# Designs tried in a protein design run: peptides against a protein of PDB entry 6FRK. Part 81

Target 1, 411 residues: chain A of PDB entry 6FRK
Amino acid sequence: NEEVLNAMLKEVCTALLEADVNIKLVKQLRENVKSAIDLEEMASGLNKRKMIQHAVFKELVKLVDPGVKAWTPTKGKQNVIMFVGLQGSGKTTTCSKLAYYYQRKGWKTCLICADTFRAGAFDQLKQNATKARIPFYGSYTEMDPVIIASEGVEKFKNENFEIIIVDTSGRHKQEDSLFEEMLQVANAIQPDNIVYVMDASIGQACEAQAKAFKDKVDVASVIVTKLDGHAKGGGALSAVAATKSPIIFIGTGEHIDDFEPFKTQPFISKLLGMGDIEGLIDKVNELKLDDNEALIEKLKHGQFTLRDMYEQFQNIMKMGPFSQILGMIPGFGTDFMSKGNEQESMARLKKLMTIMDSMNDQELDSTDGAKVFSKQPGRIQRVARGSGVSTRDVQELLTQYTKFAQMVKKM

## One batch from the design tools (peptide; aimed at target 1 L326 M407)

Design b2_p25_5_s2 (made by RFdiffusion4, then SolubleMPNN; from b2_p25_5, 14 letters changed)
Fold by OpenDDE base, seed 5:
Structure b2_p25_5_s2 (fold): chain B 411 residues (1-411), chain A 25 residues (1-25)
Amino acid sequence: as target 1 above (411 residues)
Amino acid sequence: EEEELEKLKELRNLYLEIQKILDEL
């Protein structure tokens, strides 16, 4: 019995290490699971595998729970949120995602760029903020991040903003000068919350990185980025353990909408390869894919238009990478797509949608769109010119549409 | 839950077919 338990725990520990869970946490989990499993109860004919899985799940849930209530903004107050993290962590993008999240929830939200170290930081923030219609502040001339942060916070406080997000300078490595600058900014603006942004893809380095930030600044929240279909997320456990701070959000892709509140149960289920049915249901419901009943009804009638294909591409783009969607489904491993193929697939989808944006309603709503174009080749040339693509690219789209519509008719 | 799971399976199948099409492009 103990040998079987040890073998099963070894498999689970291997899978957790492959999921970038910190070696110390995996060792501690193994000891905690051994202590939580009564070997005598295991002898009584209960499904040993289910008991071990449940014990592992319960201990992983404890590892992502810091025992500290997450900070939440107060409605009608001026809440200052300072972002900290390394360069390349996705910090600046995550500031925009969080601002957009709160704006969509009806909060008066703004962004401040206090990154004076990186050339073009303010232009990047301005571009993201403008695209999302979020008010922003920064300077092209001021080099002191303390001055920019203080002036920006004061400005937006005076304008009665409820959510004031401050992006700080990210460095390539942990440097004392970075930590002193962060501390000076924090002391000047007195943030209500300090958010540490961590890249999940750094694996075993998550603990040391998160600890170095927590030892210098009062990190109260964690956001984990790059939790795409390939990011196994085990580094998130290390961040919680090191910061003793809750994960509040996760970044799940490159789009501004690829951002969701952290849920412990779905995350641990996904980490164990059990899938995330609940998160998939929530994501399907958020997409209002109940309008896919109209699609499914059309599909059942063997009707599939270029507009129906366009709407599906929009839904896919809103859902994020296919690997992420597939990784939420039980029995589909994260290895179904490579990261390179996802960005390329999304770029292909966006190109196809841009071609369809140059189509008219008669072309989009035709039950045989390919035949409409084949009967009038001048339509292909018009669409190609309108979208800035070759006539071949439009013909390839129509060929793919025809293949898809034929598959739909067989469903 | 069963009806939602069936809708999710249909959606999965749709996305898998779209992915095959995108991989052929």
Scores: peptide ipSAE 0.023, ipTM 0.451, DockQ to the pose 0.128
OpenDDE base, seeds 1, 2, 3, 4: peptide ipSAE 0.019, 0.022, 0.022, 0.014; ipTM 0.419, 0.453, 0.448, 0.339

Design b2_p25_5_s3 (made by RFdiffusion4, then SolubleMPNN; from b2_p25_5, 16 letters changed)
Fold by OpenDDE base, seed 3:
Structure b2_p25_5_s3 (fold): chain B 411 residues (1-411), chain A 25 residues (1-25)
Amino acid sequence: as target 1 above (411 residues)
Amino acid sequence: LDELLELLKKLNNLYLEIQKILDEL
């Protein structure tokens, strides 16, 4: 029995190491699992594999639970949330995602760019904030992040904002000057929550990085980014272990909507390659895929309109990265998706939808939409003017629609 | 679940076709 347990634990430990779980945590988990398994109960004919899997799952759940309740913003108060993390961690993008998340929930949300170190940081934040219609503050002339953060926090407090997100400078290395700047900003603005943003793709470096931030600033929350990539998220365990702070959200792609509240059980299930059936069901229900039965029926009959294409683009935009949905299905790897820039693809979809928003019902509902436009070229010019695009962009859309409609007819 | 998985496979195929068209843009 002990040899069988040791062999199965070796396989699990290998899989956890391949999932970027820190070797120290894997060793500790192995000993905790061994101590939690009654070898006598294993003799009683219970499925040894299921028992080991359950024990491993239970110990992983404990590793992502710091035993500390996550900070939550108070409605009707000014909640200051300071972001900290290395450059390239996805910190600035995550600030925008969090702001958008709270805005969609009816919170009066704003963004402050206190990153004076990175050239174009404020332009990037401004671009993201403007696209999401989130109020923002920053400076092109002020170089002191403390001044910018203080002025921005004061401004938005006076304007009765409920969620005030402060993005700080990130550096490529754990430099003392970065930590001093973060401390000065934190002391000036007195944040209600300090969020450490961690890139999951850094693998075994997650523990050392998370510890370095926690040793310098009072990190109270963790956000893990880039969980859409090759990173299985094992570094998240290291971040919780080092910071003693809960993971509050995860970044699951490049889109502003690719952001979700952290759920322990789905995350551990995904980490173990068990899939996330609950998250899949939730996403499918959010998509109202029942409305897609009518589309699937139309597709089976080789009927495809510009409206049907528009509705599919809306569905894709709502689904977020389809890699996430596939990654929720047990046995479907993330490798099924083309590594296309999902943000660029979504921007292209949104452009195409904007062109279709300038079409009339006769054009949208025609089973031969391209022929409607070819018979009356004045329609192309009308749509181009209405959407603010070239006649070429409208012709490209119609060419794509024609390709799609031909594929659907072959199905 | 089987109907859902079949629906998801159909949506995936449609999505992959849309992605191919978007990649050709």
Scores: peptide ipSAE 0.015, ipTM 0.408, DockQ to the pose 0.107
OpenDDE base, seeds 1, 2, 4, 5: peptide ipSAE 0.007, 0.014, 0.013, 0.008; ipTM 0.407, 0.389, 0.404, 0.386

Design b2_p25_5_s4 (made by RFdiffusion4, then SolubleMPNN; from b2_p25_5, 15 letters changed)
Fold by OpenDDE base, seed 1:
Structure b2_p25_5_s4 (fold): chain B 411 residues (1-411), chain A 25 residues (1-25)
Amino acid sequence: as target 1 above (411 residues)
Amino acid sequence: DEELLKKLKELRELYLQIQKILDEL
């Protein structure tokens, strides 16, 4: 029994190390699991694998819980949220994602660019904020981040904003001058919350980086970025251990909507390869897949129109990266779709939809759309001109639609 | 749960077929 336990714990420890969990945390977890498993209960014929998995799950949940309640903004108050983190951590993108998240919930939200170090930082923030219709503040002429942050916070306080997000300079190196600047900004604006943004893809370096920030700045919350399939999330455990601060949100991709509140149970389930059934159910319910019953019924009858294809392309775009959805299904690893193909596939999908936006209802709703275009070649030229593409691109779309419609007829 | 799992499998098969078509584009 002890040999079987040690063998299974070795496999779990290997999988956690391959998930970028810190070696010290894996050792501590192994000891805690060994102390929590009664060998007498393992004799009772219960599935030893399930017992060990449950004990591991319980200890991972404890490692993600810092024992500190997460800060939450108060409605009808002015909540100042300061962002800190290294350059390339996704900090600026995460500021925009958090602002958009609160704006969609009906909060009066704004963004301040206090990054004076990076050329074009304010233009990037302005571009992101304008796309999301989020009010923003910054300067092209002021070089002191303390002045910009103070003026921006005062302005938005006077305008009764509820969520005031301050983006600071991210530097490549842990330079003392960066931490001094962060302290000066924090002292001037008196933030209600300081958020450390961490890149999950740095693996074993997460602990040392998170500790260096916590030792210099009063980090109260963590956001983990780049949890888009390759980062197995083990670095998140290291961030919590080093900062003693809760993870409040995770970034799951590049889109402004690729941002979710941190849920401990789904995260640990995903880390263990158990999938995220709860998040899958939530995402399926958000997609209103009941509208797909009519499609599935049409597909069962071998009927497939260009409109049905367009609606499916819209659903795929709403779902985001298909690798993320597959990673939520138990037993489907994140490696099932190569990341490089998804952005290119989404760009191709958007191009196809733009061609279809130039089609008329007769073309879209025909059960033999390809035959409608073959009978009247002038339709191909109209659609090509309307969408700004070649007649070849329209013919390629129709060829693919025909292949798909033939596959549907064979199902 | 079984009905949801069935709908998800049907949807997954549809998406895998669409993805194969997109990869052939």
Scores: peptide ipSAE 0.019, ipTM 0.443, DockQ to the pose 0.110
OpenDDE base, seeds 2, 3, 4, 5: peptide ipSAE 0.016, 0.015, 0.018, 0.015; ipTM 0.410, 0.420, 0.420, 0.385; seed 4 fails the geometry check

Design b2_p25_6 (made by RFdiffusion4)
Pose (drawn by RFdiffusion4):
Structure b2_p25_6 (pose): chain A 374 residues (1-38, 47-273, 303-411), chain P 25 residues (1-25)
Amino acid sequence: NEEVLNAMLKEVCTALLEADVNIKLVKQLRENVKSAIDNKRKMIQHAVFKELVKLVDPGVKAWTPTKGKQNVIMFVGLQGSGKTTTCSKLAYYYQRKGWKTCLICADTFRAGAFDQLKQNATKARIPFYGSYTEMDPVIIASEGVEKFKNENFEIIIVDTSGRHKQEDSLFEEMLQVANAIQPDNIVYVMDASIGQACEAQAKAFKDKVDVASVIVTKLDGHAKGGGALSAVAATKSPIIFIGTGEHIDDFEPFKTQPFISKLLGQFTLRDMYEQFQNIMKMGPFSQILGMIPGFGTDFMSKGNEQESMARLKKLMTIMDSMNDQELDSTDGAKVFSKQPGRIQRVARGSGVSTRDVQELLTQYTKFAQMVKKM
Amino acid sequence: EELEELEEELEELGEEHQEITEVLE
């Protein structure tokens, strides 16, 4: 049985290593689902599913904008990850939700970058800012957020150039662009086909600049996006959106369960009964109930107080014979009145008859009356 | 004060018990 756990466990470790999941997290997840584990494919895959939900959970809720206030969003990520494409996908998302959204092109390096964001914004009917001539992105971003602030826009999305960590020149310039415009949220856009080099770059981005949200693009293909577990752990940020194509409407919010599945592959007879059950539990205590001075009108009249401390076990074989629908019903007496066929199976395996209940049903009706009167 | 409160709770439980005995009769 120790060999059936390991053959089926190394088959999921290969399923995650093929899904570009970091080898550090696969080796760690393997011995987490091994230590926490101490119709067969369900008792195993349910334990694997709960261990994955434990990893995709960063514990941090997403940054959401406020209507009637200026929200500046700054995009960061590697070269070619889809920043300019997801810039228009997001401005189009909020603009359709009713936000005064605008775009700014703070890329002064990439050829045809302003022309790219201009044509994506021209198509989606979204205001845009940038420059062919301005070579300083700190100037383009500052003079753009200033312009769209004096025009009272609510979503101001600043696009930046692609950068990698070994370029300290572009990491300083990214920190200065973030310090000039002071964004309310910084989004780390990552390609879904990224391999093992993801945790190092995503961590260096978190160190130089405050990353609060992560977007995973190019998920409409074969890439399952296992590199996102290493950006969530590095940036401490949840995934808010995913990209699912080249167009502006190929964009939707991140849901954890489908991504992990792809990455993996009045008084009633019942109340009359519980009140009785507590009066039998407090039943050997009936002599305490006759204590009160001037209240002892009677005590155990006709000896019938002894069987009121004996009927509740026989009535419990009826409850033992009941399932969770009759037991958890608001009116435990209405489930059997409509279907007196349930009065016969309660009588069979519990040894009580269907006759005994007629005297009980009269005793029930009288009890049900005096509580609605209570 | 504590003893009066306990006497009042016992009066209420005694009345309920007497009513249950009358129903059973």

Design b2_p25_6_s1 (made by RFdiffusion4, then SolubleMPNN; from b2_p25_6, 13 letters changed)
Fold by OpenDDE base, seed 3:
Structure b2_p25_6_s1 (fold): chain B 411 residues (1-411), chain A 25 residues (1-25)
Amino acid sequence: as target 1 above (411 residues)
Amino acid sequence: EELKKLLELLKKLTELYLEIQKILE
């Protein structure tokens, strides 16, 4: 029994290390699991594997729970949320995601760019904020982040904003100058919450980074980014351990909607490679995929129209980052989707859909859409004019459709 | 059974999406 336990714990420990869980935490977890498992209960014929898995799961849940209640904004009050984190952590993008999240919930939300160090930081924030229709503040001329943060917070307080998000400078390294600047900003604006943004992809460096921020600034919340990638999120456990602060949200892609409240159970399930069946069910129910039974039946018969392709593109766009959905399916590795091209792919899909919006029902519902266009080239010119694209772009769409239809026929 | 159908649907949509991505790349 002890040998079996040790063997299974070795496998779990290996998987946790491969998930970027800190070696110290893995060792501690191993000891805690050993102490929590009654070897006598294991002898009684219970499924030893399930018992060990449950014990591991329970200990991981404890590791992600700092024992501190997460800060929540108070409705009808002015809540100042300061973001801190390294450059490349996704901090600026996460500020916009959080702002958008609260805006969608009916909070009067705004963004302040107090990043004076990075060239184009304000332009990036402005671009993101404008796309999301979020009010923003910043300066092209003021170089003191304390002044910008203070003026912006005062402005938005006077305008009765409920959620005031302050993005600060990030450095590439843990520099004393960064921490001094963050402390000065924090002292000036007196935030209700300080959010540390951490990139999950930095692996074993998560602990040291999170500790360095917590030792300098009163971090009260953690947001973990880039959980759509190869990072299984083991670094998040290190961040919680080091900051003693709860994870409040996770970033799950590059889109502004690729942001969700942190849920312990789904996160640990994903970390263990068990998938997130509940999150998958929820996401599928949100998609109303039941309407796709007719499509599956068509696909089974090798029928694929331009309309069917359009509907698939709509479904993909509604699903958000498909990498998230894949990562929720048991046995689909996070490695299945190439990182970084998702926004460009979505833009391409939108362009293709815009071209198809200029097609008629006869063209969309034809079992051989490409042949309809090839027989009457005037259709290509009509669609091109209607969608504001070149005839070449329409031909490229038809070529892509033909490739898809051929793939569907092979399925 | 509904979950199995859902998983099969998702698997097919996944396969389709991956093929879409390969074409868009």
Scores: peptide ipSAE 0.021, ipTM 0.489, DockQ to the pose 0.217
OpenDDE base, seeds 1, 2, 4, 5: peptide ipSAE 0.015, 0.021, 0.021, 0.021; ipTM 0.433, 0.515, 0.512, 0.499; seeds 1, 4 fail the geometry check

Design b2_p25_6_s2 (made by RFdiffusion4, then SolubleMPNN; from b2_p25_6, 13 letters changed)
Fold by OpenDDE base, seed 3:
Structure b2_p25_6_s2 (fold): chain B 411 residues (1-411), chain A 25 residues (1-25)
Amino acid sequence: as target 1 above (411 residues)
Amino acid sequence: EEEEKLLEELKKLRELYLKYMEILE
């Protein structure tokens, strides 16, 4: 029984190491699991695999729980949230995602760019903020991040903003000058929460990085980014262990909506490759995909219109990063769709939808949309002019539609 | 039973999505 336990634990430990879980945490987990498993209960014919999986799951849940309650903003108060993290961690993007998250929840939110080190940091923040309709502050002339942060915080406090997010300089390396600047900014603005942004893709370096930030600034919250990549999120355990701070959100892609509150159970389930059925159910329910039955029935009858294709593209667009949804289904790894293809595919879908927005109901609702256009070529020219595309782009859309309609007829 | 039905619908939706992505690539 002990040999079987040790063999199964070795497999689990290997899988956790492949998931970027720190070797020290894996060793500790192995000993904790061994101590938690009653060998006598394993002898009684219980499914040894399920018992070990449950024990591993329970110990991983403890590793993501720092035993500290997460900071939450207070309604009707001015909540200053300072972001810290290295360049390339997704910090600036995460500031915009968090601001957008709170804005969608009915909070009066704003963004401050206190990154004076990176050329174009303010332009990037301004672009993201403007696109999301989030008020922003920064300077093209002031080089002191303390001045910018202080002025921006004061401005937005005076304007009764509830969520004031301050993005700081991120450098490529852990440098003493960066940490000193972060301390000066923190001392000047007196943030209610300091959020450390960590890139999950750095793997085994997560512990050392997270510790370096916590040793210099009072990190109270962690956000883990790039969990849509090859990173299985094991580095998040290292961040919690090093910072002793809860993970509050995760970044799951490059879109502003690719941001969700951290949930322990779904995260550990995903880390173990068990999927996230609960999160999948929640997402499907949020999508109100109930109308898919009518579409599936139409598809079964071999009827497929340009409108049906448009509605499918809307459903795909609502699903967001489908790689995330696929990663929630048990037995489908996160690697099933390459990241690069998803954004390009989404951009292609948006282009196709924009072309279809210039079509009329007769064209959209025809059971043979391609034939409607082939009989009256002037329709192609009208749609092309209306959508600002070439006649070739419209013909390519109709060719794609014809391929889809043929595939649907074969299903 | 509702979870099993939802999983089956999601599998069908996935198969459809993968076919769509294959045509769009």
Scores: peptide ipSAE 0.029, ipTM 0.558, DockQ to the pose 0.227
OpenDDE base, seeds 1, 2, 4, 5: peptide ipSAE 0.025, 0.026, 0.027, 0.023; ipTM 0.424, 0.443, 0.452, 0.543; seed 2 fails the geometry check

Design b2_p25_6_s3 (made by RFdiffusion4, then SolubleMPNN; from b2_p25_6, 13 letters changed)
Fold by OpenDDE base, seed 3:
Structure b2_p25_6_s3 (fold): chain B 411 residues (1-411), chain A 25 residues (1-25)
Amino acid sequence: as target 1 above (411 residues)
Amino acid sequence: EEEEELLKKLAELRKLYLEIQKILE
C-alpha cells in the first residue's frame, strides 16, 4: 500500500511541477497528503486513486487559502485600490478590467495612471479607459508618480467616486529605486487595498517575485493574469504562500471582459486538469446555449446557413476567447489556442459579422448562401457597399462560409 | 444524465468552434 501511494504521489508531484507549482510546496503537499491518508482505509478496497486525488485536492485548496479574508470595497465609500507588479505582468490591463468589473456592478469607478516610468503608459490607460467609458486621470508633463497619484485620488474623492484604482510603474527585482517610489505612492495615497498583479506564465519565479513585493509594501490582495494560455496557474499557489494574501480575481485573456472573481474549487480543478464543469455550466447558461439545440440538429443534417455561422460568431464573441471554454472542459489541454491571435481573431470575427449585417434574410437563411451570391453577383456589390468593404472581402467571407459548410457536411 | 448530455453538447460545440477557429487563422 505504501509503494502504491508513493508511486501515485510521484505522478501527482510530477504533474504539479509541470503546472509550475513551486518545488517546496510540492514537497510539503506530498508530506501532508501522506499524513492525511489512512493506509487502513486504503486497504478496505476504496478507490485508492480517488482517495489520493481528493487528498491532493484538499491540500491544494489549503495552499490557495491564506486564512485571511479578502478585502472588499464598501458601497458608498471612497475605496482606493493601488496596483503593484512587474512590467509585463498585465497590471495596466488588469486595472482597466477591475474598473470595468466594478462599473458593470454599478460602482462609480475611475482610473489613475501613476506610471511615469514606461513611455506610453498613460496613452495605453487612456485608450482602455475611453473604450470602457471609465473616467481617468494622469499627466503627460508630471514625472513624479506621487504627485499624480495624490492629485488623482484627491480629484476623484472630491467627485465622490467609490472605486479609485491607481496603476503604478512596473518593477524589476533589480530596481530598488522603483520599490521606494511604490512605497512613497502608497504612503501618500493611503490605499484601502494593495493589489499585487502576477503573471502566471513566469512559473517557478512567482514565489521570489511575490515575496519581493510583500517585503516592500503591504500587499493585501493578489490578481493572477495570463491564465488563458500555457500557464497552468501553479505559480498562483506560490504567490499566496509568499504574500499570505488571497487571490481576488483572475485574468483569463486580453479582452476587458476576460476577468473573473477567483473561485478556489474551479481553479484547483483546472490546475489538476479536471476541468471546471461548474464554471462551464454557468458559462453555458449565461450564453443561453440551449438555443443551439436547433443548430446542433441542423449540423447533424449537414445544413449550415450564413445565419447559423453568424450566430456561432456571436456565441464565440459572447463566450470570449474560446480557449477559456476549452480549458473548462475536462480532458482538453490548455494549449489549444495560441494566446497572441485572440484579439486579431475577434477583430476578424467582428468584420465578418459586419459584412453579414448587410445581408438580407434570403441570403442569410439560404442552405447554399455562396450559390445565391454566385447566381446574382449584384448581391456581392450591394453587401460590399452596405458594409463599407471591398467585393473581395465579401467573396472571402463566402469562401470561408463554403469551407465551413463543407466541413459541417463531413461531420 | 443532464451532465452527460451537457458534456455531449459541449463536445459538439467544441468541434464546431475549433473549425471556426481554423477558418479565422
Scores: peptide ipSAE 0.099, ipTM 0.634, DockQ to the pose 0.179; fails the geometry check
OpenDDE base, seeds 1, 2, 4, 5: peptide ipSAE 0.043, 0.058, 0.082, 0.047; ipTM 0.588, 0.602, 0.624, 0.565; seeds 1, 2, 4, 5 fail the geometry check

Design b2_p25_6_s4 (made by RFdiffusion4, then SolubleMPNN; from b2_p25_6, 13 letters changed)
Fold by OpenDDE base, seed 2:
Structure b2_p25_6_s4 (fold): chain B 411 residues (1-411), chain A 25 residues (1-25)
Amino acid sequence: as target 1 above (411 residues)
Amino acid sequence: EELEELLKKLKELRKLYLEYQKILE
C-alpha cells in the first residue's frame, strides 16, 4: 500500500512540476497528502487512485487559498485599482480586460496610463480603450507617473467614475527604481486595491518575481495571464504563496473577452487534467439545451426555419468561445480550436442575425424561407434596407439557410 | 448519468457548431 501511494504521489508530483508548480510547494503537498491519507482506509478496498486524487485536490485548493478574502469594488463608490507587474506580463492588456469586464457589468469604468517609461505605452492603452469604448487618461508630455496618476485619478473621481484602473510602468528587471516609482504612485493615489499581474509562462520564476513585488509594494490581488494553450497554471500557486493574496481573475487569451473571474475548483481540476466539469455543467445549463428538444424534434422531422437557424446562432453565441467549453471537457486539450477562427465566425454569425432581425414572423417561421423570398423579391429589399446591408448580403444569407436546411434534411 | 447526458448534448452541439463553421467558411 505504501509503495502504491509513493508511486502515485511520484506521478502527481512529476505532473505538478511539469505544470510549473514550485518545487517547495510540491514537496509540502507531498508531505501533506501523505499525512492526510489514512493507509487503513486504503486497505479497505476503496479506489486508492480516487482517494489520492481527492487528497491531492484538497491540498492544492489550500495552496491557492491565501485565507484572505478577495477585495471587491463597492458599487456607487470610487474604487481605485492600481496595476503592477513586469513588462511583458500582459499588465496593460489586463487593465483593458478588467475595465471591459466591469463596464459590461454596468460599472462606470476608466483607464489611466501612468507608464512613462515605455515609448508608446499610452498609444497602446488608448488603442485598447478606444476599441472597447472605455474612457482613458494619460499624457504624451508628462514624464512623472505620479503626476499623471494623481491628475487622472482626480479627474475621474470628479466625473464620478466607479472603477478607476491605473496602469504603471513595467520593466524587464527587478530594478529598485521601478519599485520606488510604484510606491510613489501608490502613496499619491491611495489605491483601494493593488493588483499584481503575473505571466504564467515564466514557470518556476513566478515565486521569485511575485515575492520581489510583494516585498516592495502591498499587493492585495493577483491576476494570472497567458493561461491559454500551452501555458501551465502552476505558477499561480507560487504567486499566491509569495504574495499571500488571492487570484481574482485569469487571462485566457489575447482578446478583451479572454478574461474570467478566478474559480479555485475549476482551476485545480484543470491543473490536474480533470477538466472543469462544474463549469461545463453550469455553461451547458446556461444554454437551456432543453429548449432545444423542440428544435431537435423539428430537425428530426426535417423542418428547419430561419427562426430555428437564428435560435441556433443565439445558442452558439451564448456558448462563447467554444475552445473554452472544449477545454472544460476532460481529455480535450486547450488547442482543439484556434481562437482566431472562432471570433471571425462569431462576427459572421452576428451579421447574419442582424439581417434576420429585420425579417418578419412569416419569413422567419416559414419551412421554406428561401421560397418566400424568391416569390416576393420586395421582401429582400425590405430586409436589406432594415438591416443596412445589400440585397446581395440577404441573398447570401438565404443561400446559407438553404444549405443548412439541406444538411438538416440529411441528418 | 447527468454528466454522460451533458457530454452527449455537448457532442451534439459541437457537431452542429462544426457544421455551421463549414457553411460560414
Scores: peptide ipSAE 0.020, ipTM 0.464, DockQ to the pose 0.139
OpenDDE base, seeds 1, 3, 4, 5: peptide ipSAE 0.019, 0.017, 0.014, 0.019; ipTM 0.438, 0.395, 0.384, 0.436

